# Peptides against a protein of PDB entry 4U39, part 118

Target 1, 302 residues: chain A of PDB entry 4U39
Amino acid sequence: SIKVIGVGGGGNNAVNRMIENEVQGVEYIAVNTDAQALNLSKAEVKMQIGAKLTRGLGAGANPEVGKKAAEESKEQIEEALKGADMVFVTAGMGGGTGTGAAPVIAQIAKDLGALTVGVVTRPFTFEGRKRQLQAAGGISAMKEAVDTLIVIPNDRILEIVDKNTPMLEAFREADNVLRQGVQGISDLIATPGLINLDFADVKTIMSNKGSALMGIGIATGENRAAEAAKKAISSPLLEAAIDGAQGVLMNITGGTNLSLYEVQEAADIVASASDQDVNMIFGSVINENLKDEIVVTVIATG

## One batch from the design tools (peptide; made by RFdiffusion4, then SolubleMPNN)

Design b2_p20_4_s4 (from b2_p20_4, 7 letters changed)
Fold by OpenDDE base, seed 3:
Structure b2_p20_4_s4 (fold): chain B 302 residues (1-302), chain A 20 residues (1-20)
Amino acid sequence: as target 1 above (302 residues)
Amino acid sequence: AEVFIPNATAQELLAKLRSL
């Protein structure tokens, strides 16, 4: 089974966005130290952590409180994650609960023998230096606790949106990019396409790889596959070129009109931009909600 | 068509796709 655990405010917003977009084949768990915020989750499983420590009043933007809250609730987290083959841990880094609890939850998932993937954001520069420093500590702790850690630099989202984009819309886009990172992997296993992958293929590319980068490309029209692939490999979300990656996971998602030719064309572009010795796996997914759009997701590991 | 090639290089995967 695949489980997605949202940790703290940002992680729970991402989980809500996944549920609203009908991401299939996954179980959703919402974790928070704030009981009022947790009640707004759409997840089937809702877990309040650190109830004795925080009394449901949240972590006060302190990562050490988030960490201790997860440690207090370890047995409850273990029971909720039990029997998962794969666990996605999603959080916004820089806060109290997400920054402190997500590494503890990730380690619990890994110790249970699940393939553990972190999908986390760095805070925007406008959130201030304190959040950036807290996020750096949380990311370092996540790297030690996961098989693969996808880090989304929120400041790079500002390169793909209008400069006048309201702060609330920038956060919604960050939640959407977290959704795309989880869905881009989970759909390869859980959703039928022209080329399906099994869990063993994904496990081979993601096990003990450390940090990963994600690129996303979306296009429409006659050359949509090639354009989406080119946008994915040149995505602002990629902090480095994919040519240095030891492994590449590619998802090619389209509507019912997605052709094998389009899948080949997109895969050829990503392969040509990658190292010759790269371990590449690719899958195709059919999403009926995509009319004329193709979405290419590239995850570079190693 | 399901194409599963564990630990395949990009070139091997592309070659398999071209054979379908």
Scores: peptide ipSAE 0.007, ipTM 0.397, DockQ to the pose 0.477
Fold by OpenDDE base, seed 5:
Structure b2_p20_4_s4 (fold): chain B 302 residues (1-302), chain A 20 residues (1-20)
Amino acid sequence: as target 1 above (302 residues)
Amino acid sequence: AEVFIPNATAQELLAKLRSL
């Protein structure tokens, strides 16, 4: 089974966005130290951590409280994650609960033998230096606790949005990018397409790879596959060029009109931008909600 | 090995991410 665990406010917002977008084939778990915020989760499984420590009042933006809350609730987390083959741990780094608890939860998942993937955001620069420093500590702890860690730099989302984009929309976009990071991988396993990957293929690319970068490209029209692939390998979400990656996971999602030729064209573009010795795997997903659109997600590891 | 990706316009990416 595939489990997605949202940790703290940002992680739970991302999980809510995944549920709202009907991301299939995954079980959702919401984890928080704030009982009121947790009640607003759409997840089937809602877990309050650190009930003794926090009394449900949250972590007060302190990562050490988030960490201790997860440690207090270790047995409950273990039971919730039991039997998962793959665990996505999603969080907004820089907060108390997400930053502190996500590494502990990730380690629990890994110790249970699940393929453990972190999908986390760095805070926007406008959230202040304290959040950036807390996020850096949380990201470092996540690297040790996961098989692969996808880090989304929220400041790169500001390059994607209009300068007049309200702060609330910038956060919604961060939640959407977290959704796409999870969905781009989970759909390869859980959603039938033209080319299905097995869990062993994904595990080969993602096991013990450390930090990963994610690019997304989207296009329409006659050259949509090539354009989506070019946009994915040139995505602002990537802090650098996919050359030098040891592994590349590619998702090519299209409507019912997605052709094998388009899948191959997109794969060839990503391969040409990658090292010749790269272990590249690609899957294709059919999303009936996509009309003339192709979405290419590239996750580069190693 | 370090993994890198170049610049697409962020707005186009966001608009489509919202539509998925």
Scores: peptide ipSAE 0.000, ipTM 0.271, DockQ to the pose 0.031; fails the geometry check
Fold by OpenDDE base, seed 1:
Structure b2_p20_4_s4 (fold): chain B 302 residues (1-302), chain A 20 residues (1-20)
Amino acid sequence: as target 1 above (302 residues)
Amino acid sequence: AEVFIPNATAQELLAKLRSL
């Protein structure tokens, strides 16, 4: 089974966005120290952590409280994760609960033998230096606790959106990018396409790889596959080129009109931008909601 | 090596890409 755990406010917002976008084949778990915020989750499983420590009042933006809250609730987390083959741990780094609890939850998943993938955001620079420093510590702890850690630099979202984009929309876009990171992987396993991957293929690329970068490209029209692939490999979300990656996971998602030729064209572009010795796997997904759009997601590992 | 294989099956393309 595939489980997605949203940890803290940002992680739970991302999980809500995943549920709203009908990401299939995954079980959702919402984890928080704030009982009121947890009640707003759309996840089937809602877990309050650190009830004794926090009394449901949240972590007060302190990562050490988030950590201790997850440690207090370790047995409950283990029970909720038991039997998972793959676990996504999603969080907005820089807060109390997400930053502190996500590494603990990830380690629990890894210790249970699940392929453990972190999908986390760095805070925007405008959220202030304290959040950036807390996020750096949380990301470091996540890197040790996961098989692969996808880090989304929120400041790079500001390069994709209009300069006049309201702050609230920038956060919604961060939640959407978290969704795309999870869905871009989970759909390769859980959603039938022109080219299906098994869990063993994904495990080969993601197991014990450490940090990963994600690029996303969306396009329409006659050259949509090529354009989407080019946008993915040049995505502002890629803090570095995919050149030098040891592994590349590619998702090519389109509507019912997605052709094998388009899949080949997109895969060739990504392969041509990657090292010759890269372990590349790609899958295709059919999403009826995309109609004329193609979405290419590239995850570079190593 | 040429990665693009005209008229290849999805499985052949995948196998080729994995062999790089």
Scores: peptide ipSAE 0.007, ipTM 0.431, DockQ to the pose 0.097
Fold by OpenDDE base, seed 2:
Structure b2_p20_4_s4 (fold): chain B 302 residues (1-302), chain A 20 residues (1-20)
Amino acid sequence: as target 1 above (302 residues)
Amino acid sequence: AEVFIPNATAQELLAKLRSL
């Protein structure tokens, strides 16, 4: 089974966005120290952590409180994650609960033998230096606790949105990018496409790879496959070129009109931008909601 | 169709795709 665990406010917002977009084949778990915020989750499984420590009042933006809250609730987390083959741990880094609890939850998932993938954001620079410093510590702790850690630099979202985008919409876009990171992997396993991957394939690429970068490209029209692939490999979300990556996971998602030729064209572009010796895997997914759009997701590991 | 080659290079994966 595949489980997605949202940790703290940012992680729970991302999980809500996944549920709203009908991401299939995954179980959703919402974790928070704030009981009021947790009640707003759309997840079927809602877990309050650190009830004794925090009394449901949240972590007060302190990562040490988030950590201790997850440690207090270890047995409950273990029971919720039990029997998962794969666990996505999603969080916004820089806060109290997400930054402190996500590494503990990830370690619990890994110790249970699940393929553990972190999908986390760095805070925007406008959230202030304290959040950036807390996020750096949380990301370092996540890297040690997961098989693969996808880090989304929120400041790079500002390069793909309009300059007049309200702060609230920038956070919604961060939640969407978190969604795309989870869905781009989970759909390869859980959703039938033209080219399906098995869990063993994904496990081979993602096991003990450390940090990963994600690129996304969307296009329409006659050259949509090539354009989507080019946008994915040049995505502002890629803090580095995919050149030098040891592994590449590619998802090519289209509507019912997605052709094998378009899949091949997109894969050729990503392969040509990657090292010759890269361990690349790719899958294709059919999503009837995309109509004429193609979405290419690239995850570079190593 | 399952198109996976364990430890395949990008070129080997592309070659397999072209064979489908």
Scores: peptide ipSAE 0.007, ipTM 0.420, DockQ to the pose 0.425

Design b2_p20_5_s1 (from b2_p20_5, 10 letters changed)
Fold by OpenDDE base, seed 5:
Order: sequence, then C-alpha cells, then structure tokens
Structure b2_p20_5_s1 (fold): chain B 302 residues (1-302), chain A 20 residues (1-20)
Amino acid sequence: as target 1 above (302 residues)
Amino acid sequence: MILVYLVGTAQEVLEALRSL
C-alpha cells in the first residue's frame, strides 16, 4: 500500500489539495499538533501528535516541539504506517510541526521497511530568515530519514507565476507543486497500466538516493508534448540540470487523446537531456480530467 | 489509466517506446 502523510499546516494543505484533485490509489494521513487545524483536514486518518506536550495548541513555530510531539506519539505513528510499502512524507519546512515532526515520521516509515519519500517545500524568502534557518535544519534531518527527498524551493514558484500573484495564491501554488510531486510518483505505482511497474524497479531508483529535483511542464496545442517536456527539463524548480542524475522518473499525463507519438516525443526530449546510462522509469498516464493539456513531471535522483 | 511503464536506460526506454 501507498500512504501519504501530511505533517503540520503545509503538509495538511498539500494533502487536502491531493484529495481535492482525486489522487487515487493512496491512503491519506493528516498529522498535526494543532487539534483545530487537524479538524479541517479532508484526510480519512487524522492524528493529533504530542497531545500531552502541546495540549492540542500546536508547536508554536518551534521545530523542537514538533520533534518531541512526534516522539511522544511514535507508537501511534507506527500503527498508522504499518503495512505501507511506500510512504510519502509531505511538509512545509520552516514551521514548528512540519519541520520537527516530518523527519521523525519519515524515520519511523523507513524503520518499518517502507520506501520513504519526502516531498517538502522551502519557505519563501518573504517568510523571514527564522523560517529559512528552521527549514534548513528540517531539510537536513529529512535527508537522513528518507530514501529520496524532493525539495521544492518556493522562491522558484515566483518565477513561474505572475509578479502580481497574491501571497495566498503563491502558497496555493506551493501546495499544488507538492501535489504534483506526490502524484507524479504515486500514479506510476498505484495506477495499473498495460505494463505494470515492478515496485522493485521503483526501489532501485529511489532507495537511498538522497536529494532529488523536480521539474514540471504543462502545455496545450499541437506541439504540447514537446513543449511540456522542454518546460519540465528547464523548469525553474530544477536547481540543476538533469544530465548529472543517476536516476530519472518521468511521468507524462494527458487526456484520452494522448497519442503514442506524443509520448515518444516527450520521452525523447527528456532522455536526450539525461545521461545515456541513467536509470529511467517512464510512465504514461491518462487523466480524463485533462482536456487538451499534457503534464510532464521529471524527478531527477542522485 | 496508465498506458505504459518502461524501465531501463534512457536509450533502452526510447528503443522500447519506438517498438510499440
């Protein structure tokens, strides 16, 4: 089974966005120290951590409180994660609960033998230096606790949105990018295809790879496959080129009109931008909710 | 629904796609 665990406010917002976008084949778990915020989660499983420590009042933007809250609730987290083959841990780094608890939860998942993938955000620079420093510590702890860590630099989201984008919309876009990172991988595993991906192949590419980069491209029209692929490999979310990666996961998602030619064209662009000896997982997904859009997600590992 | 999964080198993936 695949489990997605949202940790703290940002992680729970991302999980809500995943549920709203009908990301299938995964179990959703919401974790928070704030009982009121947790009640707003759309997840089936809701877990309050650190009830003794925090009394449900949250972590007060302190990562050490988030960490201790997860440690207090270790047995409950173990029970909720038990039997997962794969665990996505999603969080907005820089806060109290997400920053402190996500590494602890990730380690619990890994110790249970799940393939553990972190999908986390760095805070925007405008959120202030304190959040940036807390995020750096949380990301460092996540890197040690996961098999693969996708880090989304929120400041790079500002390069792909209009300069007049309200702050609230920038956060919604960060939640959407977290969704795309989880969905881009989970769709490759959870959705049966004509050729099923062996979970062993996913483990080979994602196990103990450390930091990963994600690129996303979206396009419409006649050249949509090529344009989406080019946008993905040149995405502002990629802090480096994909040509140095040891592994590449590529997802191409289109509507019912997605052609094999478009799939080949997109794959050729991504493969040509990758090392010749790179271990690649390629998946093509049909999403009936996509009309004329193609979405290409590239995850570079190693 | 997923159409195709391919695993291999970038070249092997491309060759496999071209063979479909």
Scores: peptide ipSAE 0.254, ipTM 0.833, DockQ to the pose 0.888; fails the geometry check
Fold by OpenDDE base, seed 3:
Structure b2_p20_5_s1 (fold): chain B 302 residues (1-302), chain A 20 residues (1-20)
Amino acid sequence: as target 1 above (302 residues)
Amino acid sequence: MILVYLVGTAQEVLEALRSL
C-alpha cells in the first residue's frame, strides 16, 4: 500500500489539497500536535502526536517540541504506517510540528521497510530568517531519514506565479506543488494502467538517493506537450539541471485527448535533457479533469 | 488510467515509446 502522511499545518494542507484533487490509490494520514488544526483535516486517519507534551496546543513553532511529540507517539505512528510499501512524508519546513516530527516519522517509515519519500517545502524568505534556519535543520534531518527527499524552494514559486499574487495564494501554490510532487510519483504506482510499473524498479531509482529536484511544466494548445516538457526541464523549482541526475521520474498527464505523439514529443525533450545512462521511469496518465492542459512532472534523483 | 510505464535508460525508454 501507499501512504501519504501530512505532518503539521503545511503537510495537512497539502494532504487536504490531494484529497480535494482526488489523488487515487493512496491512504491519507494527517499528523499534528494542534488538535484544533487536526480536526480540519480531510484525511481518514487523524493522529494527534505528543498529546502529553503539548496537550493539543501545538508545538509553538519549536522543532524540538515537534520532534519530541513524534517520539512520544512512536508506537501510534508505527501502527499507522505498518504494512505500507511506500510512505510519502509531506511537510512545510520551518514550523514546529512539520520540521521536528517529519524526520522522526520518516525514520519510522524507513525502519518499517517502506520506501520513504519526503516531499517538503522551504519557507518563503518573507516568512523570516528564523523559519529558514529551522527549515535547514529539518531538511538536513529529513535527508538522513528518507530514501529520497524532494525539496521545493517556495521562493521559486514566486517565479512561476504572477508578481501580484497575494501571499495567501503563494501558500496555496506551495500546497499545490507539494500535491504535484506526491501525485507525480503516486500516479505512476497506484493508478491502474495498460502497463503497470514494477515497484522494484521504483525502489531501484528512489532508494537511498538522497536529495531530489522536481520540475513542473503546464501548457495548453497545439504544442502543449513540447511546451510542458520544456517548462518542466527549465522549471524554476529545479535548483540544478537534470543532466547530472542518476535517475529521472517523468510523468506526463493529460486529458482524454492526450495523443501518443504528444507523449513521445514530451519524452524526447526530457530524455534529450537527461544523461544517456540515466535510469528513467516514464509514465503517461489520463486525468479526465484536465481539459486542454498537459502537465509534465520531472523528478531528478541522485 | 495510466497509458504506459517504461523503465530503462533514456534511450531504451524512447525506443520503447517509439515501438508502441
Scores: peptide ipSAE 0.290, ipTM 0.860, DockQ to the pose 0.887; fails the geometry check
Fold by OpenDDE base, seed 1:
Structure b2_p20_5_s1 (fold): chain B 302 residues (1-302), chain A 20 residues (1-20)
Amino acid sequence: as target 1 above (302 residues)
Amino acid sequence: MILVYLVGTAQEVLEALRSL
């Protein structure tokens, strides 16, 4: 089974966005120290952590409180994650709960023998130096606790949105990028296809790989496949070129009109930009909600 | 629905796709 665990406010917003976008084949778990914020989750499983420590009042933007809250609730987290083959841990780094609890939860998942993937954001520079420093500590702890850690640099979202984009929309886009990172992988595993992915192949590419980068490309029109692929490999979210990666996961998602030719064209672009000896997982997914859009997601590991 | 799933090197994936 695949479980997605949203940790703290940012993680829970991302999980809500996943549910709203009908990401299928996964179980959703919302974790928070703030009981009021947790009540707003759309997840089926809602877990308040650190009830004795915080009394449901949240972590006060302190990662050590988030950490201790997860440690207090370890047995409940273990029970909720038990029997998962794969666990996605999603959080916005820089806060209290997400930054502190996500590494603890990830370690619990890993200790249970699940393939543990972190999908986290770095805060925007405008959120201030304190959040950046807290995020750096949380990311470091997360890297040790996961098999693969996808880090989304929120400042790079500002390069892909209009300069007049309101701050609230920039946060919403960060939640959407978190969704795309989880969905880009989970759809390859959880969506029935003509050829199913062996979960062993996912383990080979994602186990003990450390940090990963994600690129996303979206396009419409006659050359949409090529344009989406080019945007993905040149994505501002990629802090480095994909040609240095040890592993690449590629997802091509389109509507019911997605052709084999478009799939081949997009794959050719991504593979040609990758190292020749890179271990690649390639998948194509039909999503009726995309209509005329093609979405290419590239995850570079190692 | 997943249409195609391929695992291999970038070159092997390309060759497999071209064979479809």
Scores: peptide ipSAE 0.281, ipTM 0.857, DockQ to the pose 0.863
Fold by OpenDDE base, seed 2:
Structure b2_p20_5_s1 (fold): chain B 302 residues (1-302), chain A 20 residues (1-20)
Amino acid sequence: as target 1 above (302 residues)
Amino acid sequence: MILVYLVGTAQEVLEALRSL
């Protein structure tokens, strides 16, 4: 089974966005130290952590409180994650709960033998230096606790949105990018295709790879496949080129009109931008909710 | 619904896609 665990406010917002977009084949768990915020989760499983420590009042933006809250609730986390083959841990880094608890939860998942993937954001620079420093500590702890860690630099989201984009929309876009990172992988595993992907192949590309980079491209029109692929490999979210990656996961998602030619064209662009000897997982997905859009997601590992 | 999964080197994946 695949479990997605949202940790703290940012992680739970991302999980809500995943549920709203009907991401299939995954079980959702919402974790928070704030009981009121947790009640707003759409997840079927809601877990309050650190109830004794925090009394449901949250972590006060302190990562050490978030860490201790997860440690207090370790047995409950173990029970909720038991039997998962794969666990996505999603969080906004820089806060109390997400920064402190996400590494503890990730380690619990890994110790249970699940393929553990972190999908986390760095705070925007405008959230202040304290959040950036806290996020750096949380990201460092996540790297040790996961098999693969996708880090989304929120400041790079500002390069892909309009300059007049309200701050609230920038946070919503961060939640959407977290969704795309989880969905781009989970769709490849959880959705039955004409050819089934062996979970062993996913493990080979994602196990003990450390940091990963994600690129996303979206396009419409006659050249939509090529344009989406070019946008994905040149995405501002890629802090480095996909050249030099040991593994690449590529997802091409389109509507019912997605052609084999478009799939080939997009794959050729991504493969040509990758190392010749890269281990690649390729998947094509039909999403009936995509009209004329193609979405290309590239995850580079290693 | 997922249509196709391919696993291999970038070259093997491209060759497999071209054979579909």
Scores: peptide ipSAE 0.258, ipTM 0.834, DockQ to the pose 0.887

Design b2_p20_5_s3 (from b2_p20_5, 10 letters changed)
Fold by OpenDDE base, seed 3:
Structure b2_p20_5_s3 (fold): chain B 302 residues (1-302), chain A 20 residues (1-20)
Amino acid sequence: as target 1 above (302 residues)
Amino acid sequence: MIKVLLTGTKEEVLAKLRSL
């Protein structure tokens, strides 16, 4: 089974966005130290962590409280994650619960033998230096605890959205990018395909360990596949070129008019931009909500 | 839903893609 565990406010918002976008074939778990915030989760499984430590009042933006809360609730987390083949741990880094608890939860998932993928955000610069410093510590701890860590630099979202995008919409876009990172991988595994992936192939690529970068490209029109692929490999979300990646996961999502030619064209662009010795997994998905749009998601691991 | 999943090295993926 695939489990997505949202940790803290940002992780829970991302999980809510995943549920709202009907991401299929995954089980959702919401984890928080704030009981009131946790009640707003759309996840089927809601877990309050650190009930003794925090009394449900949250972590007070302290990662050490988030860590200790997850440690307090270790057995419950283990039970919730038990039997997962793959666990996505999603969180907004820089907060108390997400930053502190997500590495602990990831380690629990990994110790259970699940393929453990972190999908986390770095805070926006406008969230302040304290959050950036806390996020750096949380990301470092996540790297040790996961098989693969996708880090989304929120500041780069500002390069892909309209300049007039309200702050609230920038956070919603961060939640959406987290969704795209999880869904981009989960659809490769959980969505029925013409060609099924062996989970062992995914495990081989994702177990190569390290930071992963995600690029997203969206395009419409006649050259939409090529444009989307080019945008994905040059995405502002990529902190490095994909040519140095040990593995590449590519998802091409289009409407019912997505052609095999478009799929091939986009995949050829991404594969051609990848390292010669890179392991690549490619999948295409039909989303009926996409009219003339193609979305290419590239996850570069290593 | 048309899902095509291709796995392998770059060469294998490119070869598979070109065979579709």
Scores: peptide ipSAE 0.033, ipTM 0.665, DockQ to the pose 0.787
Fold by OpenDDE base, seed 4:
Structure b2_p20_5_s3 (fold): chain B 302 residues (1-302), chain A 20 residues (1-20)
Amino acid sequence: as target 1 above (302 residues)
Amino acid sequence: MIKVLLTGTKEEVLAKLRSL
């Protein structure tokens, strides 16, 4: 089974966004130290951590409280993650619960033998230096606890959105990018294709790879597939080019009019931009809500 | 719904794509 565990406020907002977008074939778990915030989760499984430590009042933006809360609730986390083949750990780094608890939860998933993937955000620079420093510590701890870590730099989202985008919409876009990172991988595994992906192939690409880069491209019109693929490999979310990537996961999502030719064209562009010896997995997904839009998601490992 | 899922090396993926 595939489990997505949202940790703290940002992780739970991302999980809510995944549920609202009907991401299929995954089980959702919401984890928080704040009991009131946890009640707003749409996840089927809701877990309060550190009930003795925090009394449900949250971590007070302290990562050490988030860490200790997950340690207090270790057995409950183990039971919730039991039998997962793959675990996505999603969180907003820089906060108390997400920053402190996500590495502990990831380690628990890894110790259970699950393929453990972190999908996390760095805070916006405007959230202040303290959050950036806390996030850096949490990201370092996540790297040790996961097989693959996707880090989304929120400041790069501001390069994709309009300059007049309200702060609340910038956070919603961060939740959407977290969704795209999880869904881009989960759709490849959980949804039957013409050629079924072996979970062993995903393990080969994602096991013990450390940091991964994610690029997203969106386009419409006659050359939409090629344009979306080019935007994905040059995405502001990529901290580097994918030319050295030994592993690539590609998702091509379009409306009902998505053609095989468009899938081939997009896949050829991404494969051509990758390492010569790249192991590539790609899938095409139909989403009726996209109509004439194509979304290409690229995750590069190695 | 996934229409096509292809896996493998770059060469295998390109070969599979060309066979579709």
Scores: peptide ipSAE 0.031, ipTM 0.657, DockQ to the pose 0.831
Fold by OpenDDE base, seed 1:
Structure b2_p20_5_s3 (fold): chain B 302 residues (1-302), chain A 20 residues (1-20)
Amino acid sequence: as target 1 above (302 residues)
Amino acid sequence: MIKVLLTGTKEEVLAKLRSL
């Protein structure tokens, strides 16, 4: 089974975005220290952590409170994660609950023997130095607690959106990028394919790989597949080129008119940009909501 | 749903792609 755990406000917003976009084949768990915020989750499983420590009032933007809250609720987290083959831990880093609790939850998942993938954001620079410093500590702790850590640099979202994009829309785009990271991987496993992907293949690419990079490309028109693939491998979300990556996961999502030729073109571009000895997994998904749009997601590990 | 999951090295992936 695949479980997605949203941790704190940002993680829960990302989980809500995943549910709203009908990400299939995963179980959703919302975790928070704030009981009121947790009630707004769309997840089937809602877990309040640190009820004794916080009394449901949240972590007060203190990562140590988030950490202790997850430690207090360890047995409940273990029971919620039990029997998962794969666990996604999603959080907005820089806050109290997400930053502190996500590494603890990730370690619990890893100790249970699940393939543990972190999908987290760095705060925008405008959220201030305190959030950036807290996020850096949380990311460091996540790196030790996961098999693979995808870090979304929120400041790079500002390079892919219009300069007049409202601050709230920039946060919504960060939630969407978190969704794309989780869905890009989960669809490879959970969606039935012409060629069955063995979970062992994903495990080989993602186990103990440390940091991963994610690129996204979106295009329309006659060359949409090639353009989307080129945008993905040159995405501002990539902090480095994918040519040195030991593993690549690629998702090609299109409408009902997505052709095998378009899938081949996109996969050839990404494979051609990857290392010669790279282990590559790619899949295609039909999403009727995309109409004429193709979305290529590339996750590079190693 | 055309899910073509191709796994392998770059060469194996490209070879599989060319065989589709």
Scores: peptide ipSAE 0.071, ipTM 0.731, DockQ to the pose 0.752
Fold by OpenDDE base, seed 5:
Structure b2_p20_5_s3 (fold): chain B 302 residues (1-302), chain A 20 residues (1-20)
Amino acid sequence: as target 1 above (302 residues)
Amino acid sequence: MIKVLLTGTKEEVLAKLRSL
């Protein structure tokens, strides 16, 4: 089974966005120290952590409180994650609960033998230096606790949105990018393919790979597959080029008119931009809502 | 849905892709 655990406010917003977009084949768990915020989750499983420590009043933007809250609730987290083959841990880094609890939860998932993938955001620069410093510590702790860590630099979202984009819409876009990261991988596992990808193939590419880069490309028109692939490998969300990536996960999502040629063309572009000895998994997904759009998600590991 | 695992040299990966 695949479980997605949203940790703290940002992680729970991302989980809500995943549920709203009908990301299939995953179980959703919401974790928070704030009981009121947790009640707003759309997740089936809602877990308050650190009830003794925080009394449901949240972590006060302190990562140490988030950490201790997860440690207090370890046995409950273990039970909620039990039997997962794969666990996605999603959080907005820089806060109290997400930053402190996500690494603890990730370690619990890993210790249970799940393939553990972190999908987290760095805060926007406008959220202030304190959040950036807290995020850096949380990301470092996540890197040690996961098999693969995808870090989304929120400031790079500002390069793909209009300069006049309201702050609320920038956060919604961050939640959407988190969704795309989880969905891009989960679709490759949960959706039946023409080629039997076993879970061992995904494990080979994602186990103990450390930091991963994520790129997204969207295009329409006659060359939409090639354009979407080129945009994905040159995405502002990529902190580096994928030319050294030994592992690549690629999702090609299109409407009902998505052709095998378009899938092949997009995959050729991404493989051509990757390492000489790349292990690439790609999948194609049909989404009837995309009409003429193609979305390419690339996750580069190694 | 098409799922493909491509492994090997870049040339081998590209050759496999082109054989689809």
Scores: peptide ipSAE 0.048, ipTM 0.703, DockQ to the pose 0.468

